# Peptides against a protein of PDB entry 3C2G: the designs that were tried, part 25

Target 1, 209 residues: chain A of PDB entry 3C2G
Amino acid sequence: IRTFDLLGLLLHDSDAIDGFVRSDGVGAITTVVQYPNNDLIRAGCKLLLQVSDAKALAKTPLENILPFLLRLIEIHPDDEVIYSGTGFLSNVVAHKQHVKDIAIRSNAIFLLHTIISKYPRLDELTDAPKRNRVCEIICNCLRTLNNFLMMWIPTPNGETKTAGPNEKQQVCKFIEIDILKKLMSCLSCEGMDTPGLLELRSTILRSFI

## One batch from the design tools (peptide; made by RFdiffusion4, then SolubleMPNN)

Design b1_p11_2_s3 (from b1_p11_2, 6 letters changed)
Fold by OpenDDE base, seed 3:
Structure b1_p11_2_s3 (fold): chain B 209 residues (1-209), chain A 11 residues (1-11)
Amino acid sequence: as target 1 above (209 residues)
Amino acid sequence: MEELYAPVERP
């Protein structure tokens, strides 16, 4: 626990983060969080989020790491773990086609829908910290979805990959009224990336219309 | 169309 906190305190510099990632730091975290200790899992997932934008991740094999993390998020009810894990997922897939493919093969799209579906409506949450954390989780899920959808949006001048039938079906679940309402409710949360959520909305519309 | 990043909280 203290080691991850200490590592988190040391990882203020992008070069240090890249150094950690190059030294298989993500693999090391993933190994440690296999121990069934909630505090350790929280700290490890938080550290994953903290390094999730590292350039070195583009060269890191994630074939084993990413499915493990997705499973961890699936089974762990902890908002902090879900927050950190979905944040990591969104960042690690961004601009990395091969990582998107790993995530999709690992049922990430369905998992994201499941996560969003499990949380109550934000209007039902009276506790502001809890409401904000739930907003952030939903946003992380939706950002990840946006990054997946980007693969399948036709560009005027380029060959676009076509989503498979299963992916299309899973993506279609995000246009459910409940999901859309949750997206819209996140726009009302203070400090949220409203531009990003609007971009997601645009991406969704372009993907389905 | 832009790919989106989650905010990273760094202390």
Scores: peptide ipSAE 0.431, ipTM 0.916, DockQ to the pose 0.697
Fold by OpenDDE base, seed 4:
Structure b1_p11_2_s3 (fold): chain B 209 residues (1-209), chain A 11 residues (1-11)
Amino acid sequence: as target 1 above (209 residues)
Amino acid sequence: MEELYAPVERP
């Protein structure tokens, strides 16, 4: 725990983060969080989130790491683990086609839907910190979905990857009225980036037209 | 459509 907190304090610049990632730091964290301690898992996932936008991750083999993390957030009913894990997932799949393919093969789309579906409506949450954390998790899931949808958008050059029939079916679950209501409820959360949420909403809705 | 990142808190 304290070691991960110390590492988080040291990893405040992009070069140090890239150095850590190049030294298999992500693999080291994922090895440590295999120990069945919730505080350790939470601290490790938080550190993963802190390094999740590192440029060096585009060169890191994630074939073993990403399926493990997806399984971790599937089985842990901890909002902090889910927040950090979905945030990590969102960042590592951005601009990285190979990583998107690993995530999709590891049932990430279905998992994201499952996560959003398990949370109550935000209007039922009276505790503001809890409500905001749930909103952030939903947003991380929807950002990750959007990054997947980007693969199937026609490029000006006519080269489009086609989503498989299974991926299309899994994506279609996100237009369920309950999912859309949860996205809309995030717009009422205090301290949220309302312009960013409106942009995300518009982007997701356009992907289904 | 743009690629989206989750916010990362840095110390």
Scores: peptide ipSAE 0.023, ipTM 0.617, DockQ to the pose 0.730
Fold by OpenDDE base, seed 1:
Order: sequence, then structure tokens, then C-alpha cells
Structure b1_p11_2_s3 (fold): chain B 209 residues (1-209), chain A 11 residues (1-11)
Amino acid sequence: as target 1 above (209 residues)
Amino acid sequence: MEELYAPVERP
């Protein structure tokens, strides 16, 4: 715990973050969070989020890390773990086709839907900090989905991969009325990226037209 | 249409 907090305090600049990642820092975190301690898992996932935009991650093998993290999020019903883990996932799949492929093969699309489905409606949450955290988690899930959908949108000049039948079926679950209501409720949360959420809504809807 | 990043929490 204290070691991850101390590391987080040292990782303020992009060069230090890249240095940590190049030194297999992500692998080190994932090794330590295998210990069954909730505080350690929370601190480790927070540190993963802090380094999740590192340029060095584009050269880091994630074949073992992503399946482990997805499983950790699935089995750990802690908002801070889920927030950090979904935030990490969103950032590592952005601009990285091979990482998207690993995440999808590891059932990421289904997991994202499961996470959104398990949280209550935002209008049922009276505690503002809890409501905002749940909104951030839903936004992280939907942002990650958007980054997956980008692979299958035809570009005028691009070889686009076609989504497989299983991926199409999993993506279709995100047009469920309850999911759309949760997305719309996030637009009313203070400090949310409303333009990004509207773009995401548009991307989700376009995937079915 | 751009790929989206999550907010990164830094101390």
C-alpha cells in the first residue's frame, strides 16, 4: 500500500511514468495485486490508472496483463478498483489495435455491459460522491466500447476489420433501454465530458443503423 | 471521430 502511494507521488511527469513502464512497472503492479488484500488491490489499480496514458505502454506486452485485470474487475466489487481498472482499459486500448484485439478476445465487451448493468440508476443515488464515481465508471466503460467500435467503422481509405458475429451480438446489448437511460443520466452529471458522451451515443447508435 | 481517453488521476 504505502509503496504504491509513494510511487504515485514520484510519477508526476511523463518521463518518470515512461521510465517506470519501461522497467516493467505494470508487470510488477499486477504481480503484487495478486495478494488477496483489498487495500493493496485498490492502490495498485489506482497506480495502473496513473500510468495508463504512458507512451511506453505501446511497446509493453499486455497479453497476460489485460486478461488478469479484466478478471480482477469482474471479481472485485469495489468502485475504486472498477473505476481505476476501466480507466486503465480505456486508455491502453486507445490508438492500439493489437491491445483492442487482446481485450476483445478476453471478453471485455461483455464485461463492460455487465459492469454498467450492475450499477443502480444515477437518480437512485442520493450521495453525490458515489453518484459521480458511478457516472465515471459508466463513462469509462462506454469510452472503452467506443474505442472498440472505431475498429469496425468503415473509413474511406482503410481496410476495416469486420466485427465477428459474437462481437456484434455483444455490442447490440448496449442499445438496451436501461443502458441508454444510464448513458443519458451521465449527461446530467457535473464535470462530465458532455461532447464525448454525445459522440459515444452517436457511435453506439450508428453501429446498429 | 477520435478515440477517447479516460481522465488520468495524478497526485
Scores: peptide ipSAE 0.209, ipTM 0.841, DockQ to the pose 0.698
Fold by OpenDDE base, seed 5:
Structure b1_p11_2_s3 (fold): chain B 209 residues (1-209), chain A 11 residues (1-11)
Amino acid sequence: as target 1 above (209 residues)
Amino acid sequence: MEELYAPVERP
């Protein structure tokens, strides 16, 4: 715990973050959070989120790290772990086709749907901090999904991968009325990037029309 | 298309 807090305090600049990542810092965190301590897991996942936009992650092998993190999010009921883990996932799949492929093979699409599905409607949450955290988790899931969907949108100049039949079926679950209602309810959350959520909505809807 | 990032929590 204190080590992750200290590392978090030292990792304020992009060069320090990149240095940490180049030194297998992500692998080190992942090793430490294998210990069944909730506070340690929370602190480690938070630190993963803090370094998740590092340029050095493009050169980091995530084949073992990402499936482990996805499993951790699947089994851990803690909103802070889920927030940090989905935030990490969203950032590491961005601009990284090979990481998207690892995530998809690791059942990430189904997991994202499961995460959104397990939370109550945001209008049923009376506690504003809890409501906002749940909204952020849903947004992280939807951003991650958007980054996957972009692989399958025909681009004029790109090798468009076709989604497999299983991926298509899993993606189709995101047009369920309850999922769409949760997305719409996120637009009413305080402190949320409303333009970004509207873009997400538009991309998701366009992927099914 | 720009890929979307999650907001990074800064300490």
Scores: peptide ipSAE 0.012, ipTM 0.532, DockQ to the pose 0.679

Design b1_p11_2_s4 (from b1_p11_2, 5 letters changed)
Fold by OpenDDE base, seed 5:
Structure b1_p11_2_s4 (fold): chain B 209 residues (1-209), chain A 11 residues (1-11)
Amino acid sequence: as target 1 above (209 residues)
Amino acid sequence: PEELLAPVERP
């Protein structure tokens, strides 16, 4: 815990973040969070989120890290773990095709749908902090999906990857009315990245229309 | 269409 807090204080500088990541800092975090301690898992996932936009992640081998993280967020019903883990996932896959491929083969698309499906409707949440956190989690999941879907959108040059049949089936679940309602409810939350949610909505619609 | 990034809060 204290080590992660100390690292967090050092992570205000982008070069320090990159230095940490280049030094296998992500691997170190994932090693620590293998211990069944909820506070360590929360702190570790938070730290993952804090370094998730590091440029050095493009050179980090994630073949073992991502499947582990995906399993972690699957089995831990902790909003803070899920928030941080899905936030990390969205950022780590961004602009990194090889990382997207690792996540997808590790059943990330299905997991994202499962996470969103498990949360109640935002209108059922009376506690504003809880509602906002749930909204942020849904946004992180959908943002991750957006970043996956971007692979299958035809480029102006006519080059497009085709989603496999399983991936296509899993993606199709995100047009379920329940998922769409949750997305729309997030747009009404205060302090949310409304432009990002609108872009996500646009990407989802373009993938199916 | 752009890839989206999660907000990162740094201390």
Scores: peptide ipSAE 0.585, ipTM 0.947, DockQ to the pose 0.729
Fold by OpenDDE base, seed 2:
Structure b1_p11_2_s4 (fold): chain B 209 residues (1-209), chain A 11 residues (1-11)
Amino acid sequence: as target 1 above (209 residues)
Amino acid sequence: PEELLAPVERP
């Protein structure tokens, strides 16, 4: 616990973060969070989020790390773990086709839908900190979906990857009225990335037109 | 269309 907090304090600039990632820091975190300690898992996932935008991740093998993290998020009903893990997921797949492919093969699209579906409507949450955290989780899930959908949008150069039939079916679940209502409720939360959510909405709509 | 990044809080 204290070690991850100390690492978090040291990882305040991009060079330190990249140095940690190049030294297999992500692998080290995933090894440590295999122990059944909730505080350790929370601290480890938070540290993953803190390094999730590192440029060095483009050169990091994630074939074992990413499926492990997805499983961790699936089995741990902890909002802080889910928040950090989905945040890491959205950033680690961003601009990295190979990482997107690993995540998709590991049922990430279905998991994201499951996470959103399990949370109540934001209007049913009276506790503001809880409501905000749930909103952030939903946003992280939807942002990850946005980053997946981008690979199936035609580029100006005419190169378009086609989603497989399973991926199409899983993506189609995000246009369910319940999911759309949860997306819209996030737009009403203070301090949220409203422009990003609007971009996501646009991306979703374009994927079905 | 741009890919989106999650906010990262660093101490």
Scores: peptide ipSAE 0.586, ipTM 0.948, DockQ to the pose 0.720
Fold by OpenDDE base, seed 3:
Structure b1_p11_2_s4 (fold): chain B 209 residues (1-209), chain A 11 residues (1-11)
Amino acid sequence: as target 1 above (209 residues)
Amino acid sequence: PEELLAPVERP
């Protein structure tokens, strides 16, 4: 806790964040969160999210880190862990084909669907903070999916990677009416990136045309 | 089509 608080004070500077990541800070966090302490896991995943936009992540080996994080999110039913972990995942895979491939091989697409499916409808949540957090988690999951789908969208030059049959089957689950309703319900939440959600909706729909 | 980033809150 105290170490993460001290690191939190350094997170105001993008160079300090990048320096932390270059010094294997992500590996250090993943080592620390292996201890079965919920407060430590929450703090570590929050710190992962806070450094998830670091430029140094493009040079960080993630072959061991991503499968571990995906497993942590799968087995730890904590909204704060899921929020931070899915946020980190969406950012770390962005613009990084190699990282997307690691995540997909680790069943990330199926996990994202499972996470969204486990949460209730937003209209069933009367507590505004809880509703907003659930909405943010759904958005993080769908944003991650958007970033995966971008690999398979045809370019104007007609060259595109083809999704494998397993990936295609897993992606097809996101057009389920319950998933689409949850996406649409997020548009009613205050403070959400509505333009981003609309882009995500467009990407999902275009992937099936 | 654009890749999307999660919001990052820093203290």
Scores: peptide ipSAE 0.587, ipTM 0.947, DockQ to the pose 0.694
Fold by OpenDDE base, seed 1:
Structure b1_p11_2_s4 (fold): chain B 209 residues (1-209), chain A 11 residues (1-11)
Amino acid sequence: as target 1 above (209 residues)
Amino acid sequence: PEELLAPVERP
């Protein structure tokens, strides 16, 4: 716990973050969070989110790290772990085709749908901090989906990967009325990236046209 | 269409 907090305090700039990642810092965090301590897992996942935009992640082998994180999110019903883990996932797959492929092979699309489906409607949450955290988790999941869908959207140059039949079926689950209502409810939350959510909505709609 | 990044809070 204290070590991760200290590292978080040392990682104030992009160069320090990049240096940590180049030194296998993500691997070190994933090793530490294997211990059955919820506070340690929370702190480790928070630190993962804090370094998730590092340029050095493009050169980091994630073949073992990413499946482990996805499993961690799946088995730990903790909002802070899920928030940090889905935020990390969203950022680590962004602009990295090879990382998207690892995540998809590790059933990330299905996991994202499962996470969104398990949370209650935002209108049923009376506690504002809890409601906002749930909204942020849903947004992280949907943002990650957006980043996956971008690889299958036809570009003017005609070179797009086609989604496999399983991936297409899993993506189709996100047009369920319940999922769309949860997306729309996030637009009403204060402090949310409304432009980003609108872009996600556009990407989802485009993927089904 | 652009890829989206999660907000990162740093101390």
Scores: peptide ipSAE 0.582, ipTM 0.947, DockQ to the pose 0.718

Design b1_p11_3_s1 (from b1_p11_3, 7 letters changed)
Fold by OpenDDE base, seed 5:
Structure b1_p11_3_s1 (fold): chain B 209 residues (1-209), chain A 11 residues (1-11)
Amino acid sequence: as target 1 above (209 residues)
Amino acid sequence: YKPKILSEELP
């Protein structure tokens, strides 16, 4: 209870969040979620998401944290864990090439495809909250993928990294008709960032042209 | 390219 109240207060203060992250708070959460308690895992992953845009993460080593989180998402069939974990992943890989490289080496691209593939079609979901959560998860996966793809897009002024053959093959799986249908179905979800989804779609499609 | 961040409304 008291720890949750302190964390609740921390979430509304960017300096407090940065302080928490600088004190290895992300490592602490990662340690806590190793305990096999679903409520604790959900809460820990949610907290990871909530601090995932912290400026201090730029100085946090993620070499052990990211592989652990990716494994957690892989083995834990919980929408809240998957949502929070993919959200965290999308945010931490956004600004840092090194973090992208860790995630890719940890088989993140394949995992993102696996996550999207495991969910039913959104038209089969009758519960609006569940449908929206699944949309959000798919969006988090695609946003993360977009952040990876942008690394391989030729820029006029830069040495563009080339995707390895395995990464390229894994990216090609996202043009599967079932994946594309799920993406299109997300555009019809209420409260979704439709412009953002359209941009993600465009980036994915452009990566294959 | 501007990397996209998930903005979550804080509860």
Scores: peptide ipSAE 0.089, ipTM 0.759, DockQ to the pose 0.136
Fold by OpenDDE base, seed 2:
Structure b1_p11_3_s1 (fold): chain B 209 residues (1-209), chain A 11 residues (1-11)
Amino acid sequence: as target 1 above (209 residues)
Amino acid sequence: YKPKILSEELP
């Protein structure tokens, strides 16, 4: 716990973050969060999120890290772990096709649907901190999905990857009325990236037209 | 479209 707090305080500088990532800091965190301590897992996943946009992560192999993190999110019903883990996932898949491919092969699309499906509607949550955290989690899941969908949209250069039949079927689950209602409920939350959610809605609709 | 990065304010 104290070590992750200290690292969190030192990682205010982008060069320090890059230095940590180059020193296999992501692998070190994933080793530490294997211990059955909820506070340690929360702190480790938070630190993963804090380094998830590092430039050095472009050179870091994620073949072992991503499947582990996806499994961690699947088995831990902790909002802070899920928030940090889905945030990390959304960031690492943003610019790297091979990372998207690893996540998809590791059943990430289905996991994102499962996460959204397990949470109640935001209008059913009376506790404002809980409601905001749930909204942020849904937004992280949807941002990740959008990053996947973007690789299947035709570019002006004519090179389009086609989604496999399984991926298409998993993406189709996000047009279920209950998922769409949860997406729409996030648009009413203050401080959310409303333009990003509207763009995702447009991307989803275009993927089925 | 640039993929959006979740930036957390570091405490």
Scores: peptide ipSAE 0.223, ipTM 0.826, DockQ to the pose 0.135
Fold by OpenDDE base, seed 4:
Structure b1_p11_3_s1 (fold): chain B 209 residues (1-209), chain A 11 residues (1-11)
Amino acid sequence: as target 1 above (209 residues)
Amino acid sequence: YKPKILSEELP
């Protein structure tokens, strides 16, 4: 815990973050979070989120890391772990096709749907911090989905990857009325990027036309 | 479209 807090304090510098990542810091965190300690897992996943936008991640092999993280967020019913893990996932898949492919092969699309489906409606949450955290998790899941969908949107140059039949079927689950209602409810949360959520909504809907 | 990155305010 304290070690991750110290690392978090040192990781205000982008070059220090890149140095940590180049030194297999992400692999070190994933090794440490294999221990069955919830506080350690929370701290480790938070640190993963903090380094998730590092330029050095573009050169880091994630073949073993991503499947492990996806399994971690699947089995841990902890909002802080899920928030940090889905945040990390959304960031690392943003710009790298290879990383997207690893995540998709590891059933990330189905997992994201499962996460959103398990959370209650935001109108049922009376605690504002809890409601906001749940909204942020839903947003992280949907942002990750959007990053996947963008691979399959026709570019003006005609070169598009086609989603496989399994991926298409998994994506189709996100047009369920319950999922759409949860997305819409996030627009009412304080401090949320409403323009970004509206763009995401538009991208999701366009992916089914 | 540029993929959105989650930025957390570092404390």
Scores: peptide ipSAE 0.224, ipTM 0.823, DockQ to the pose 0.136
Fold by OpenDDE base, seed 1:
Structure b1_p11_3_s1 (fold): chain B 209 residues (1-209), chain A 11 residues (1-11)
Amino acid sequence: as target 1 above (209 residues)
Amino acid sequence: YKPKILSEELP
């Protein structure tokens, strides 16, 4: 805990973040969070999110890290762990095809649907901080999904990968009325990227046309 | 399409 808090204070500088990542700092975090302590897991996942946009992460192998993080999110139903973990996932898959492929092979699409499905409706949440956190988690899941879907949309000038039959079936679950209602409810949350959510809705719907 | 990065305010 104290070590991650101290690192968090030092990681306000982009060069310090890159230095930490180049020294296998992400691997070190994933090793430490294997200890069954919820506060340690929260702090470690938050630190992962804080370094998730680091330039040095472009050269970091994620073959062992992503499957571990996905499993951690699956078994630790904590909002802060899920928020940080889905945020990290959304950032690391954004610009790298090979990272998308690792995440998809590790059942990321199914996990994202499971996360969204398990949260209550936002209209049932009376506490504004809790409602906003749940909305942010849903947005992180959906942003990650959009990054996956975009690689399967045909472009006039590019060879596009085709989604496998399993991936297509998993993506089809996101057109469930309950998922669409949760997406629409996020549009009413303060500070949410409404244009981004509408784009995502359009991308999901276009995947079935 | 530009993939969006989640911006987090560092504490």
Scores: peptide ipSAE 0.086, ipTM 0.766, DockQ to the pose 0.134; fails the geometry check

Design b1_p11_3_s2 (from b1_p11_3, 7 letters changed)
Fold by OpenDDE base, seed 3:
Structure b1_p11_3_s2 (fold): chain B 209 residues (1-209), chain A 11 residues (1-11)
Amino acid sequence: as target 1 above (209 residues)
Amino acid sequence: YKPKVLTEELP
């Protein structure tokens, strides 16, 4: 716990973050979070999120790390773990086609749907901190999905990868009325990227209509 | 289209 807190404090510097990542810090975190300690898992996932935009991650193999994290998010009902993990996922896939491919092969699209589906409606959440955290998780999931969808949007001048039939089917689940309602409810949360959520909604709808 | 990154405000 204190070690991750210390690392978190040291990781305010981008060079320190890159140094940590270059020293296989992401692998070290994933090793540590294998121990069944919720506080350790929370702290480790938070640290992963904090380093998730590091430039050094472009050179870090994620073939083993990413499936492990996806499994961790799948099995942990902890909002902080889910928040941090989905945040990490959204960031690492943003600019890296190969990482998107790893995530997709690791059933990330289905997992994102599962996460959103498991949370109650935001209107049922009276606790503002909890509601906001749930909104953030949903947004992380949807941001990740948008990053995937962007691979399959035809560009006027380029060969676009086509989504496989399974990926198409998995993404089609996000047009379910309950998912769309949850997305819409996030638009009412303060501090949310409302334009981004609207863009995502548009992208989801356009990808399947 | 720029992929969106979650910018956490580091406490």
Scores: peptide ipSAE 0.105, ipTM 0.768, DockQ to the pose 0.137
Fold by OpenDDE base, seed 2:
Order: sequence, then structure tokens, then C-alpha cells
Structure b1_p11_3_s2 (fold): chain B 209 residues (1-209), chain A 11 residues (1-11)
Amino acid sequence: as target 1 above (209 residues)
Amino acid sequence: YKPKVLTEELP
């Protein structure tokens, strides 16, 4: 716990973050979060999120790290772990095609649907901190999905990857009425990137037209 | 469209 807090305080500088990532800091965190301590897992996943946009992560192999994190999110019903883990996932797949491919092969699309499906509607949550955290998790899941969908949209240069039949079927689950209602409920949350959610909604709808 | 990165404010 104190070590991750200290690392969190040192990681305000982008060069320090890059230095940590180059020193296999992501692998070190994933080793530490294997211990059955919820506070340690929360702090480790938070630190993963804090380094998830580091430039040095472009050179870091994620073949072992990403499946481990996806499994951790699947088995831990902790909102802070899920928030940090889905945030990390959204960031690492943003600009890296090979990382998207690892995530998809590791059943990430289905996991994102499962996460959204397990949470209640935001209108059923009376506790504002809980409601905001659930909204952020749903947004992280949807941002990750959008990063996947973007690789299947035709570019002006004519090179389109086609989604496989399984990926198409998994993406089709996100147009279920209950998922769409949860997406719409996130638009009413204060402090959320409403333009980003509207763009995502448009991308999802266009992927089925 | 540029992929959005979740930027968390560091404490």
C-alpha cells in the first residue's frame, strides 16, 4: 500500500512514468496484485491506470499482462478495481492494434458487456459517489468498445480489418435495449464527457447500419 | 476520431 502511494506521488512527471514503465513497472505491479489483499489490488490497479497512457508502454509487451488484468476484472466485484482496470484497458488499446488483437482474443468484448450488464441502472442508485463510479465504469467499457469498433470502420485508404463472426455477435449484444438504456443514463451524469458518449453512440449505431 | 484516453487527475 505505502509503496504504491509513494509511486503514485513520484509519477506526476511523464519522464518518471516512462522510466517506471521501461523498468518493467507494469510487470512488477501485476506480480504484486496476485496477492489476495483487496487494498493492495486496488492500489496496484490504480497505479496501472496512472501509467496506462505512458509513451514507453508502446514498447512494452502486454501478451501476459492484459489477459491477467482481464481475468482480475472478471473475478473481482470491486468497483475501484473494475474502474482502474477498464480505464487501463481503454488506454492501452487506444493506439496499438496488436494490443486490441490481444484484448479481443482474451474475450474483452464479452467481458465489457458482462460488466455493464451486472450494474444496475444509474437511476436506481441513490448514493451519488456510487452512481458516479458506476457511470465512469460504463464509460470506460464503452470507450474501450469504441476503440475496437474504430478498427473495423473503413478508412479513406481502403484498408479495413473485418470483424470475425464471433466479434460481430459479441458487438451486437451492445445494441440490446438494457445496454442502450444504461448508455443513455450516463448522459445525465454530471462531469461526464457527454460529447464523447454521443460520438460513441453514433459509432455503435453506424457499425450496425 | 482520435481514441480518447482516460486522463485521471493525479492527486
Scores: peptide ipSAE 0.181, ipTM 0.802, DockQ to the pose 0.136
Fold by OpenDDE base, seed 4:
Structure b1_p11_3_s2 (fold): chain B 209 residues (1-209), chain A 11 residues (1-11)
Amino acid sequence: as target 1 above (209 residues)
Amino acid sequence: YKPKVLTEELP
């Protein structure tokens, strides 16, 4: 815990973050979070989120790390772990086709749907911090989905990856009325990027036209 | 559309 907090304090510098990542810091965190300690897992996943936009991650093999993290967020009913893990996932797949492919092969699309489906409706949450955290998790899931959808959108140059039949079927689950209602409910949360959520909504809906 | 990255305010 304190070690990850100290690392978090040192990781205000992008070069320090890149140095940590180049030194297999992500692998070190994933090794440490294998221990069955919830506080350690929370702190480790938070640190993963903090380094998730590091430039050095483009050179880091994620073949073992990403499936492990996906399994971690699948089995842990902890909002902080799920928030950090889905945040990490959204960031690492944003600009990296190879990482998208690893995530998709590891059933990430189905997992994202499962996460959103398991959370209650935001109107049923009376605690504002809990409601906001759940909204952020839903946003992380949908942002990750959008990052996947973007690779299947036709480019002007005619070179597009086609989604496989399984991926298409998994993506189609996100047009379920309950998923759409949860997305819409996030627009009422305080401190949310409402323009960003509206853009995400538009992109998701356009991906099915 | 440009893929979005989650930016957390570092404390």
Scores: peptide ipSAE 0.250, ipTM 0.828, DockQ to the pose 0.136
Fold by OpenDDE base, seed 1:
Structure b1_p11_3_s2 (fold): chain B 209 residues (1-209), chain A 11 residues (1-11)
Amino acid sequence: as target 1 above (209 residues)
Amino acid sequence: YKPKVLTEELP
């Protein structure tokens, strides 16, 4: 805990973040969060999110890290762990095709649907901080999904990968009325990227036309 | 389309 808090204070500098990542800091975090301590897991996942956009992370192998993080999110149903983990996932897959491929092979699409499905409707949440956190988690899941879907959209000038039959079936679950209602409820949350959520809705719907 | 990155405000 105290070590991650100290690192968090140093991580306001982009060169310090890159230095930490180059020294296998992401691997060190994943080793430490294997201990069954919820506070340690929360702090470690938050630190992962804080370094998730680091330039040095482009050279870091994620073949062991991503499957571990996906499993951690699956078994630790904590909002802060899920928020940080889905945020990390959304950032690391954004610009890296090989990282998208690792995440998809590790059942990321199914996990994202499971996360959204398990949360209550936002209209049932009376506590504004809790409602906003749940909305942010849903947005992280959907942003990650959009980053996957974009690689399967034909461009006039590029060879596009085709989604496999399993991936297509998993993506089809996101057009369920309950998922669409949760997405629409996020549009009413303060500070949310409403244009981004509408774009995502359009991308999901276009994947089935 | 530009992939979106979550911007976290560092505490």
Scores: peptide ipSAE 0.228, ipTM 0.823, DockQ to the pose 0.135

